# Designs tried in a protein design run: peptides against a protein of PDB entry 2FGR. Part 160

Target 1, 331 residues: chain A of PDB entry 2FGR
Amino acid sequence: SSVTLFGIVDTNVAYVNKDAAGDSRYGLGTSGASTSRLGLRGTEDLGGGLKAGFWLEGEIFGDDGNASGFNFKRRSTVSLSGNFGEVRLGRDLVPTSQKLTSYDLFSATGIGPFMGFRNWAAGQGADDNGIRANNLISYYTPNFGGFNAGFGYAFDEKQTIGTADSVGRYIGGYVAYDNGPLSASLGLAQQKTAVGGLATDRDEITLGASYNFGVAKLSGLLQQTKFKRDIGGDIKTNSYMLGASAPVGGVGEVKLQYALYDQKAIDSKAHQITLGYVHNLSKRTALYGNLAFLKNKDASTLGLQAKGVYAGGVQAGESQTGVQVGIRHAF

## One batch from the design tools (peptide; made by RFdiffusion4, then SolubleMPNN)

Design b2_p19_1_s4 (from b2_p19_1, 14 letters changed)
Fold by OpenDDE base, seed 3:
Structure b2_p19_1_s4 (fold): chain B 331 residues (1-331), chain A 19 residues (1-19)
Amino acid sequence: as target 1 above (331 residues)
Amino acid sequence: MEFDEKAAKEFLEILKKVL
């Protein structure tokens, strides 16, 4: 058996030019290039190609020293793996998020990521962003000639909110083709939640693809998220992303990503453009900078996720500029 | 999972406009 202690400490100076009052915010932020984390993981060889595994991972907040406490809400799984693939029990990334966020060149982190995996409807469930679930069983296939898949089910455990039952139930999965420079995936998910104390289904469909040309990588996402409410009509968002990355001088990476969020329930669009640079000082330590511009139209109030500084919305139709400059260290 | 055929058709129409 093996046990590995691992982590990332990522801390930045962040600035946004507008909050909900129209004022600037600045300070020390966390998780600008990678989510800061502390984890324990291990494997046991059971013989015959069967392995047991565990993974415990929590978020670190380097700006306040985890003043709100520490937990394993990032991942808390036990697993069996072998020639059949991997079965996981416990809180984790849902299969759809685990696969489809891999096309985000900003790794679902900081001010630059694809923000499609969001609670678009003021859903009252704990994980209405479609990223993780409690009480999750997941299965991941091996890779067969490029083809792979993942499936998950999360139990609701009779959780209720208002008149809504089955809150926190997840069912979802993806199919993918991963071969050399090419990756492509289709994901489908449904999560049961509540909006205004009423039963609501969060339906999600996501298509992702990337190609690595060696000199540059292209990546794209297409997503529809729909909160299907029994009363008041559906809250639908169509999200699009296109990004490019390139290695620089053997020690750096430049990234450019565009995203569009077409929020149908409010007939309003938001446009996000992010430029990022990572400079590797070593295999474990990097400097980074992100510059993001978010343009809200009409009733859109989206804000950049400058975690630890400001992650709230802005006034309707307002634009926000964000900057992060930081250090990432992995151990 | 009830397949929202309407959402899938709307997604395909979006794909046809973007590709």
Scores: peptide ipSAE 0.007, ipTM 0.393, DockQ to the pose 0.012
Fold by OpenDDE base, seed 1:
Structure b2_p19_1_s4 (fold): chain B 331 residues (1-331), chain A 19 residues (1-19)
Amino acid sequence: as target 1 above (331 residues)
Amino acid sequence: MEFDEKAAKEFLEILKKVL
């Protein structure tokens, strides 16, 4: 058997020019280039090509020393793996999020990431962003000539909110083709939740693709999220992302990403553009800077996610600028 | 989209006060 302690400490100085009051916010923030984490993982060879595994991972908040406590809410899985692929039991990324967030050049964190994996409808479920689930069983296939897939089911355990009796039930999966420089994926998911104490289905469809040209990488996402409400009509968002990254001088990476969030229920769009730079001081330590601009139109109130400083919304139709400069250390 | 250069300058001035 093997046990590995691993982690990332990522801490930054961050600024946003507007909060919900129109005031600037600045301070020490976390997780600007990668989510800060502490984890334990290990494997046991059971013979015959079968392995057992465990993975325990929690988020680290370096600005406050985890004042709200430490937990394994990022991942807490036991697994079996072999020639059949991998089965996981426990809280994890849902298969759709695990695969489709891999096309985000900003690693699903900080002020630059694709924000499509969101609770668009004030859903009352804890994981209505479509990122993780409790009580999850997941299966991942091997890669067969580039083709691979992942499937997941999360039990609701009869969790109720108002009149909704299946809150937290997830079913979803992806199919993908991963071969050399090309990656392409289709993900489908449904999650049961509540909005205003009433049963609501969070339906998600996501297409992702990337191509690595060696000198640069292109990546894209197309997503539809739909909260299907029995009363009050559907809350639909179409999200689009296009990004490019390129190595700089053998020690750096530059990233540019654009996203559009077309919020149909409020007939309002938000546009996000982010420039990022990472400078590798070593294999484990990097300096980084992110510069993001978010333009809300009409009734849109989206805010940049400067974790530890300000992650709230802005006033309707307001634009927000964000900056992060930080250190990422991996161990 | 025009970048808010004023906000970027304000951030740089804050950094100069903290560093």
Scores: peptide ipSAE 0.017, ipTM 0.467, DockQ to the pose 0.018
Fold by OpenDDE base, seed 4:
Structure b2_p19_1_s4 (fold): chain B 331 residues (1-331), chain A 19 residues (1-19)
Amino acid sequence: as target 1 above (331 residues)
Amino acid sequence: MEFDEKAAKEFLEILKKVL
C-alpha cells in the first residue's frame, strides 16, 4: 500500500470594484488559479489487476488558517479499480461536474471560471450548484479508443426540506470522446431539491468540447440548468462559454474566456470576460494574475467569486470588475 | 459505445468474490 500527502496553497491579493452596496472590496483571498487543498490518497494492489484506493481531500483557506475548521468535503472516497474502470463510494465531484468543468480554462475557481454550475433558483439543497454530492456512488469507464463515460447516483437518505422529500438525490452521467487534441462530452444530471420548501428537480444538460492546436487551445461549454417547480414555473438558465489559452515563452500561459448567462426566469443576461496569466517559477510554484469583467443587465445580480474577499452579488444591472494577483504552490 | 463485456464479467466475478 502507498499513502501520498498532497496539496495546493493558493493565496492572492484580490479587488472587486463593487459589492451589494456599490462599494469596493479588497484584501487577501484564496484559490484564484487552483482551489487550495490538503489531501491524502493511496492505493493497494489486490492482485489480478484489481486495486483498492482511498482519497481524502479538504479545502485550505490560507488567509485565515482554516478558522472555520478542516474537513474532507472536497472528496472522501474509497474505490475499486481495474480493467472494468473505477467504482467510487463517498462524497466527490458528481460525474457531470468532474468531466464538464474540465473544459473551463480557469479550473472552476477564482474570478474567471464558468459560473454555469450554480444554484440559480435559491435551491435549499447543500449541493444545488450541481458540483458535488454526499452519499455518492460513481462509476467511470476506461478509455476505449477515445470513448469514455461516467455515471453516478447519490442517495437522499430520506432528507426532507419543507414538504420536499428525496432532497440531495442525484442521478447523472456523461459520455465523452477523448483522443489526442480533441475532447468532447455530453452530460446529463438530475438532482432532487427544494425551493421555498417545495419539491424541485434540478435538471442539467451540458455539452463541452476542446481542441488543442499545440500553439493554442480552444474550449467551449453549452449548458442548460432548469429548476422544475410544481408551483411558480420553471427557473431556466442557458449558459455559454468560449475560451482560448496559449503557452507563452515556455514558462507562461495566457487565457481568455467569455461566458454568457441567459437567466430566463428574470429575462436577464450577464456577460463575463476574463483575461488570465500564469507564470511558472517551477513545476510546483506559479505566479498568476486574473482580470475579470462581469456585466449584469436588467434584473441580473451576479458577482465574481473573489473567495476570501467578496463572493456575493451586486445591484441589479450593475457591472463588476475583479482583479486577483497571487501565488500558487503545490506539494 | 462498445460495451466491454469482458470487463463487466470480470467486475461481476470480483464482486462475487468480495461479497
Scores: peptide ipSAE 0.000, ipTM 0.257, DockQ to the pose 0.017
Fold by OpenDDE base, seed 5:
Structure b2_p19_1_s4 (fold): chain B 331 residues (1-331), chain A 19 residues (1-19)
Amino acid sequence: as target 1 above (331 residues)
Amino acid sequence: MEFDEKAAKEFLEILKKVL
């Protein structure tokens, strides 16, 4: 068997001009270009093209030294893989998020990412953002002439919140076409949760596509998230993203991404625009800067996710500007 | 998975507006 220790330490100076009180926040933050992590992984060749694998990965918070401790909540899987694809057992990215977040040019990290994978409804489940699940079984197909798919089921284990009796059950999957410069995917998911102690279905549909022109990459996402509540009507959000990236001088990458969040339950929109730059000092070390602007309309209170500094909301209809400048080191 | 046909139709209508 092989065992590989790996990680990323990504720490930044971050600023946001408004918090929930209208005050500025600044300080040392984490995970501005890539989520900081520590992991162990390995494989064993079992012969005949069959492999066993394990993956243990936790988040690192470089600003506070993991003051709340360390865990493997990012991924804790055992797997079998071969010509049939890969089966995974344990906490992981759900298949829908694993595939559809790949179209986010900010890699679901920092102040610039697509924020559609969110708990839009004050869902009481632990993973109501649709990103990960406990008790997950996943299957990923090989790539067949560009076509690939992934499917997952997470057991609720009779978790209850209020009158909801199936909290944490996930079922979902994607179909995709990945061939050369083109990627396109459709993802569907349902998660059982609770809102206000009542059973609620979190339904998610996401379309993603990207094309790499060599000189630039274009990427897009279209998503609907619907929290179907037994009482009080549905909480629906339509989220849109369009992004472009381009290599700069052989050592840099510039990124521009726009997102729109149409929050139907409050008839309110939020617009996000982010400019990012990554400067590779080596294969492992980069400097980066992100500049994000979030414009809330009407009752919208969305905030930029300056992790370690401020990730809360703002006052209704307020705009927020965020900056991150940092170092990413991979090992 | 009873995927709400209504949610899928709403998504397709969004898709038609964006494409």
Scores: peptide ipSAE 0.017, ipTM 0.443, DockQ to the pose 0.012

Design b2_p19_3_s1 (from b2_p19_3, 11 letters changed)
Fold by OpenDDE base, seed 2:
Structure b2_p19_3_s1 (fold): chain B 331 residues (1-331), chain A 19 residues (1-19)
Amino acid sequence: as target 1 above (331 residues)
Amino acid sequence: TTVSYDSVTKEVTAVEVEE
């Protein structure tokens, strides 16, 4: 039986040129290249190819020293694994997000990531972004000649919000092909939530693919998120992403990523483009910089996620520019 | 650096996890 202490401290200086009032924001932010975290994990060999495992992981906020406290909301699982794959019990990434966010070249964090995994409808559930779930059971297959899959179910435990009585129920999964330079995946999920106190289904379909050409990697995502409301009509967003990364001088990586968010309920689009650079000082320590531009059209009010500085929206139809320069240290 | 502690052997092993 082993226990591992691990973590990342990622802290940056961040700037955005516009907030909801049209003013600039700047300061010390967190998690610009990777989400800052502290975790404990371990495994026990039970013999016969069976292993038990645990994983406890929480987010670190280096700018304020976790002023809101520390918890294991990133992951709190116990697992059994073997030739059959892995079963996990506890709060975790849902299988769809775990797999499909892997195509995001900005690691689903900072000002550059694909923002499709979002609460598009002012959903009142705790995890209406489709990223994690409480009360989750997950299963992950082994890799069979490239083919793999993951499935998950989260219990609602009769959680109620307004007239909604199944809030937090999740069902979803993915199928994937991962072989050599190619990765491709299809994910489907449904989560029950509430909007305006009324029962709402959050349906999600995501297609992801990447190819490593050696000199560069291309990655893409196609996603539809639909909040199906009994009253008021559906809130649908189609999200698209295309990114490229390339190694630089053996110690660096440059990234360029574009995303489009077609917000159907407000007939409005947002365009995001991000340039990133990571410079490895060691295997564990890196410097990084991100430059992001977000253009909202019409009624769109999306903002870049400069965590710790400003993660709110902007005025409708406004553009926002963001910068992050920081240090990532893994331990 | 991943510090692995074996609860049975009480050995502490540092594993560098390459992310």
Scores: peptide ipSAE 0.023, ipTM 0.643, DockQ to the pose 0.296; fails the geometry check
Fold by OpenDDE base, seed 1:
Structure b2_p19_3_s1 (fold): chain B 331 residues (1-331), chain A 19 residues (1-19)
Amino acid sequence: as target 1 above (331 residues)
Amino acid sequence: TTVSYDSVTKEVTAVEVEE
């Protein structure tokens, strides 16, 4: 049996040129290259190829020392694994987000990530971004000649919001092919939620692929998120991402990523382009810089996620520029 | 075969446990 204490402390100086009032914001932010975290994990060999596991992980906010508290909302699982794969019980990334977010070259954090995994409809459920779920059972297959899959179900436990029942129920999964330089995945999910106190289904389909050419990596995502409402019509967003990364001088990595968010309910698009650089001082410590530009059109109000400084929206049709320069340390 | 999760990349990988 082993127990490992692990974590990441990622803190930056961040700037955005516009907030909701049109003013600039700047200060000390967190999680610009990787989400800051503290965790405990361990395994027990039960013999015959069967293992028990646990994983407890919470987010760290280095700028304020976790003034709002610490919890294990990132992951709190117990697991059994073996030749059959892995079964997990507890709050975790849902299988769809766990696999499909891996194609994001900005690690699903900071001002550069793919923002498609979002609550597009003012959903009243706690996890309407489609990233995690409470009361989750997950199963992951072994890899069979490159083919693998993951499935999940979260119990609603008769949670209600307004007249909506079954709030928080999740069902979803992915199929993937991972072999050498190639990765490709298809994910499907449905989550029960509420919008304006009325029952709503959050449907999600995501296609991801990447290829590592050795000298560079290409990665892409195609996603549709649809909040199906009984009253007021559906809220649909089509999100697209294309990114490239390349090693620089053996100790650095440059990243460029573009995303388009086509928000159908408001007939408005947003364009995001991000340039990132990571300089590895060691295997555990890196300096990084991100430069992001977000162009909103028409009624779009999306903002860059400069966590700890400003993560709100902007005025409709406004553009936002963001910068992060920071240190990432893993332990 | 064990499934592992990388905390940095959030990737699910299959690790062949050599018997």
Scores: peptide ipSAE 0.011, ipTM 0.374, DockQ to the pose 0.037; fails the geometry check
Fold by OpenDDE base, seed 5:
Structure b2_p19_3_s1 (fold): chain B 331 residues (1-331), chain A 19 residues (1-19)
Amino acid sequence: as target 1 above (331 residues)
Amino acid sequence: TTVSYDSVTKEVTAVEVEE
């Protein structure tokens, strides 16, 4: 059997021109290009094409040295894999997020990512952003001539919030076609949660596609998230993303991504545009810069996620500009 | 640098992870 220690330390200087009070924020932030992490993983060959695996991964906060502690909340799985695919037990990315976030050119990290995977309704569940789940069983198929799929179920373990039962139950999956330069996927998920102490279903449908032209890559996402409340009506958000990336001079990559968040419950839109550049100093070390602009309309209060500096909202209808410049080091 | 440890052989190998 083998055990691998791995990680990323990504730390940046970040600035946003507005917080909730209209003031600027700046300082040292974390995870601007890639999420900082520490992990252990390993495999055991059991013979006959069967393998056991484990994966333990936690987030690192380089700006404060993990002042709030360290955990394995990113992933804590044991698995069996073989010709049948892979079965995982434990906290992980849910299959829908694992596949559909792969179309985000900013890797779901920093001030530039697609923010559709969000708690849009003040859901009271721990993972109401639809990204990860506790008590998860997942299955991933092999790739069959490009076709692949993933499925997951998370147990609620009779968790209750207010009058809501089954909180934390997840069911979801995706189907995909991945062949050469083309990737396309459809994901469906439902998560049970609570809003205001009342039972709520978080329904999600996501379409993603990308094509690598060699000289550039195009990527897109279409998502609907709906918090179905028994009382007060549904909270629906339609999210759209289009991005492009291209290699620069053999050592760099430029990224441009646009997203639109149509928040139906407040009849308000937000527009996000992000320009990013990564400069590879080596295979393991990069410098990066991100410039993001978020325009809120009407009652929208979305903020850019400058983790470690400011990740809160802004005043309704206000625009926010964010900058990150940092170092990413993989080990 | 990713460090791999074989629990049987007790060998440690450093592997460069391509990002």
Scores: peptide ipSAE 0.021, ipTM 0.579, DockQ to the pose 0.295; fails the geometry check
Fold by OpenDDE base, seed 3:
Structure b2_p19_3_s1 (fold): chain B 331 residues (1-331), chain A 19 residues (1-19)
Amino acid sequence: as target 1 above (331 residues)
Amino acid sequence: TTVSYDSVTKEVTAVEVEE
């Protein structure tokens, strides 16, 4: 049996030119290239091709030393794996986010990521961004000639908010084809939540694909998220992403990604474009820089996620520019 | 470098983190 201590410390200097008041924000931010984390994991060979596993992982905030405390909210699973695949019990990425965020060239982190996995409504559930769930059972198949799948169910445990019942229930999964340079997948999920104390279903459909040409990689996402409300109509967002990455000089990587968020409930669009560069000083240490532009139209108020500095919205129809320059260290 | 600790053997092994 093995126990592995692992982690990432990623800290940056970040700047955004506008907050909700129209003022600039700058300072020391976290998790610009990778989410800073501390984790423990291990496996036990049970014989016959069966393995037990555990994984405990929490977020690290290097700017304040985890002033709000430490928890294992990133992942807290026990698992069995073998020729049948893997079964996981505990809080984790839901299968849909685990697979479909893999097409994000910014790894769902910093100011450049695809922001489609979001609480697009005033959802009152803890995980209304569709990324993780409590009380989760997940199953992941092996890869069969490129074909693979993942499924998950999270128990609501009769959690209520206002008149809404079943809050926190998740059901979802993906099917994928992963073979050589090609990856493609379809994900479907439904999550029970509340908006204004009323029952709401968060429905999500996501398509992703990537192709690695060796000299460059292309990646894309198509997503629709609907918060289905009995009163007030659906809150629907269509999100689109296209990105490219390429190695530079054997030690660097350049990334360019565009996203469009068509927010139907407010008839407003937001455009995001991000240029990123990573420079590997070693296998474990990198310097990075991100430059992001977010253009809100009409009633859109989206903000870039400069974690540790400013992650709030801006005034309606305002544009935001963000910069991160930092160090990522893996241990 | 990920530090692996085997709780049975008490062996500490440095594992290179592959990204």
Scores: peptide ipSAE 0.027, ipTM 0.659, DockQ to the pose 0.239; fails the geometry check

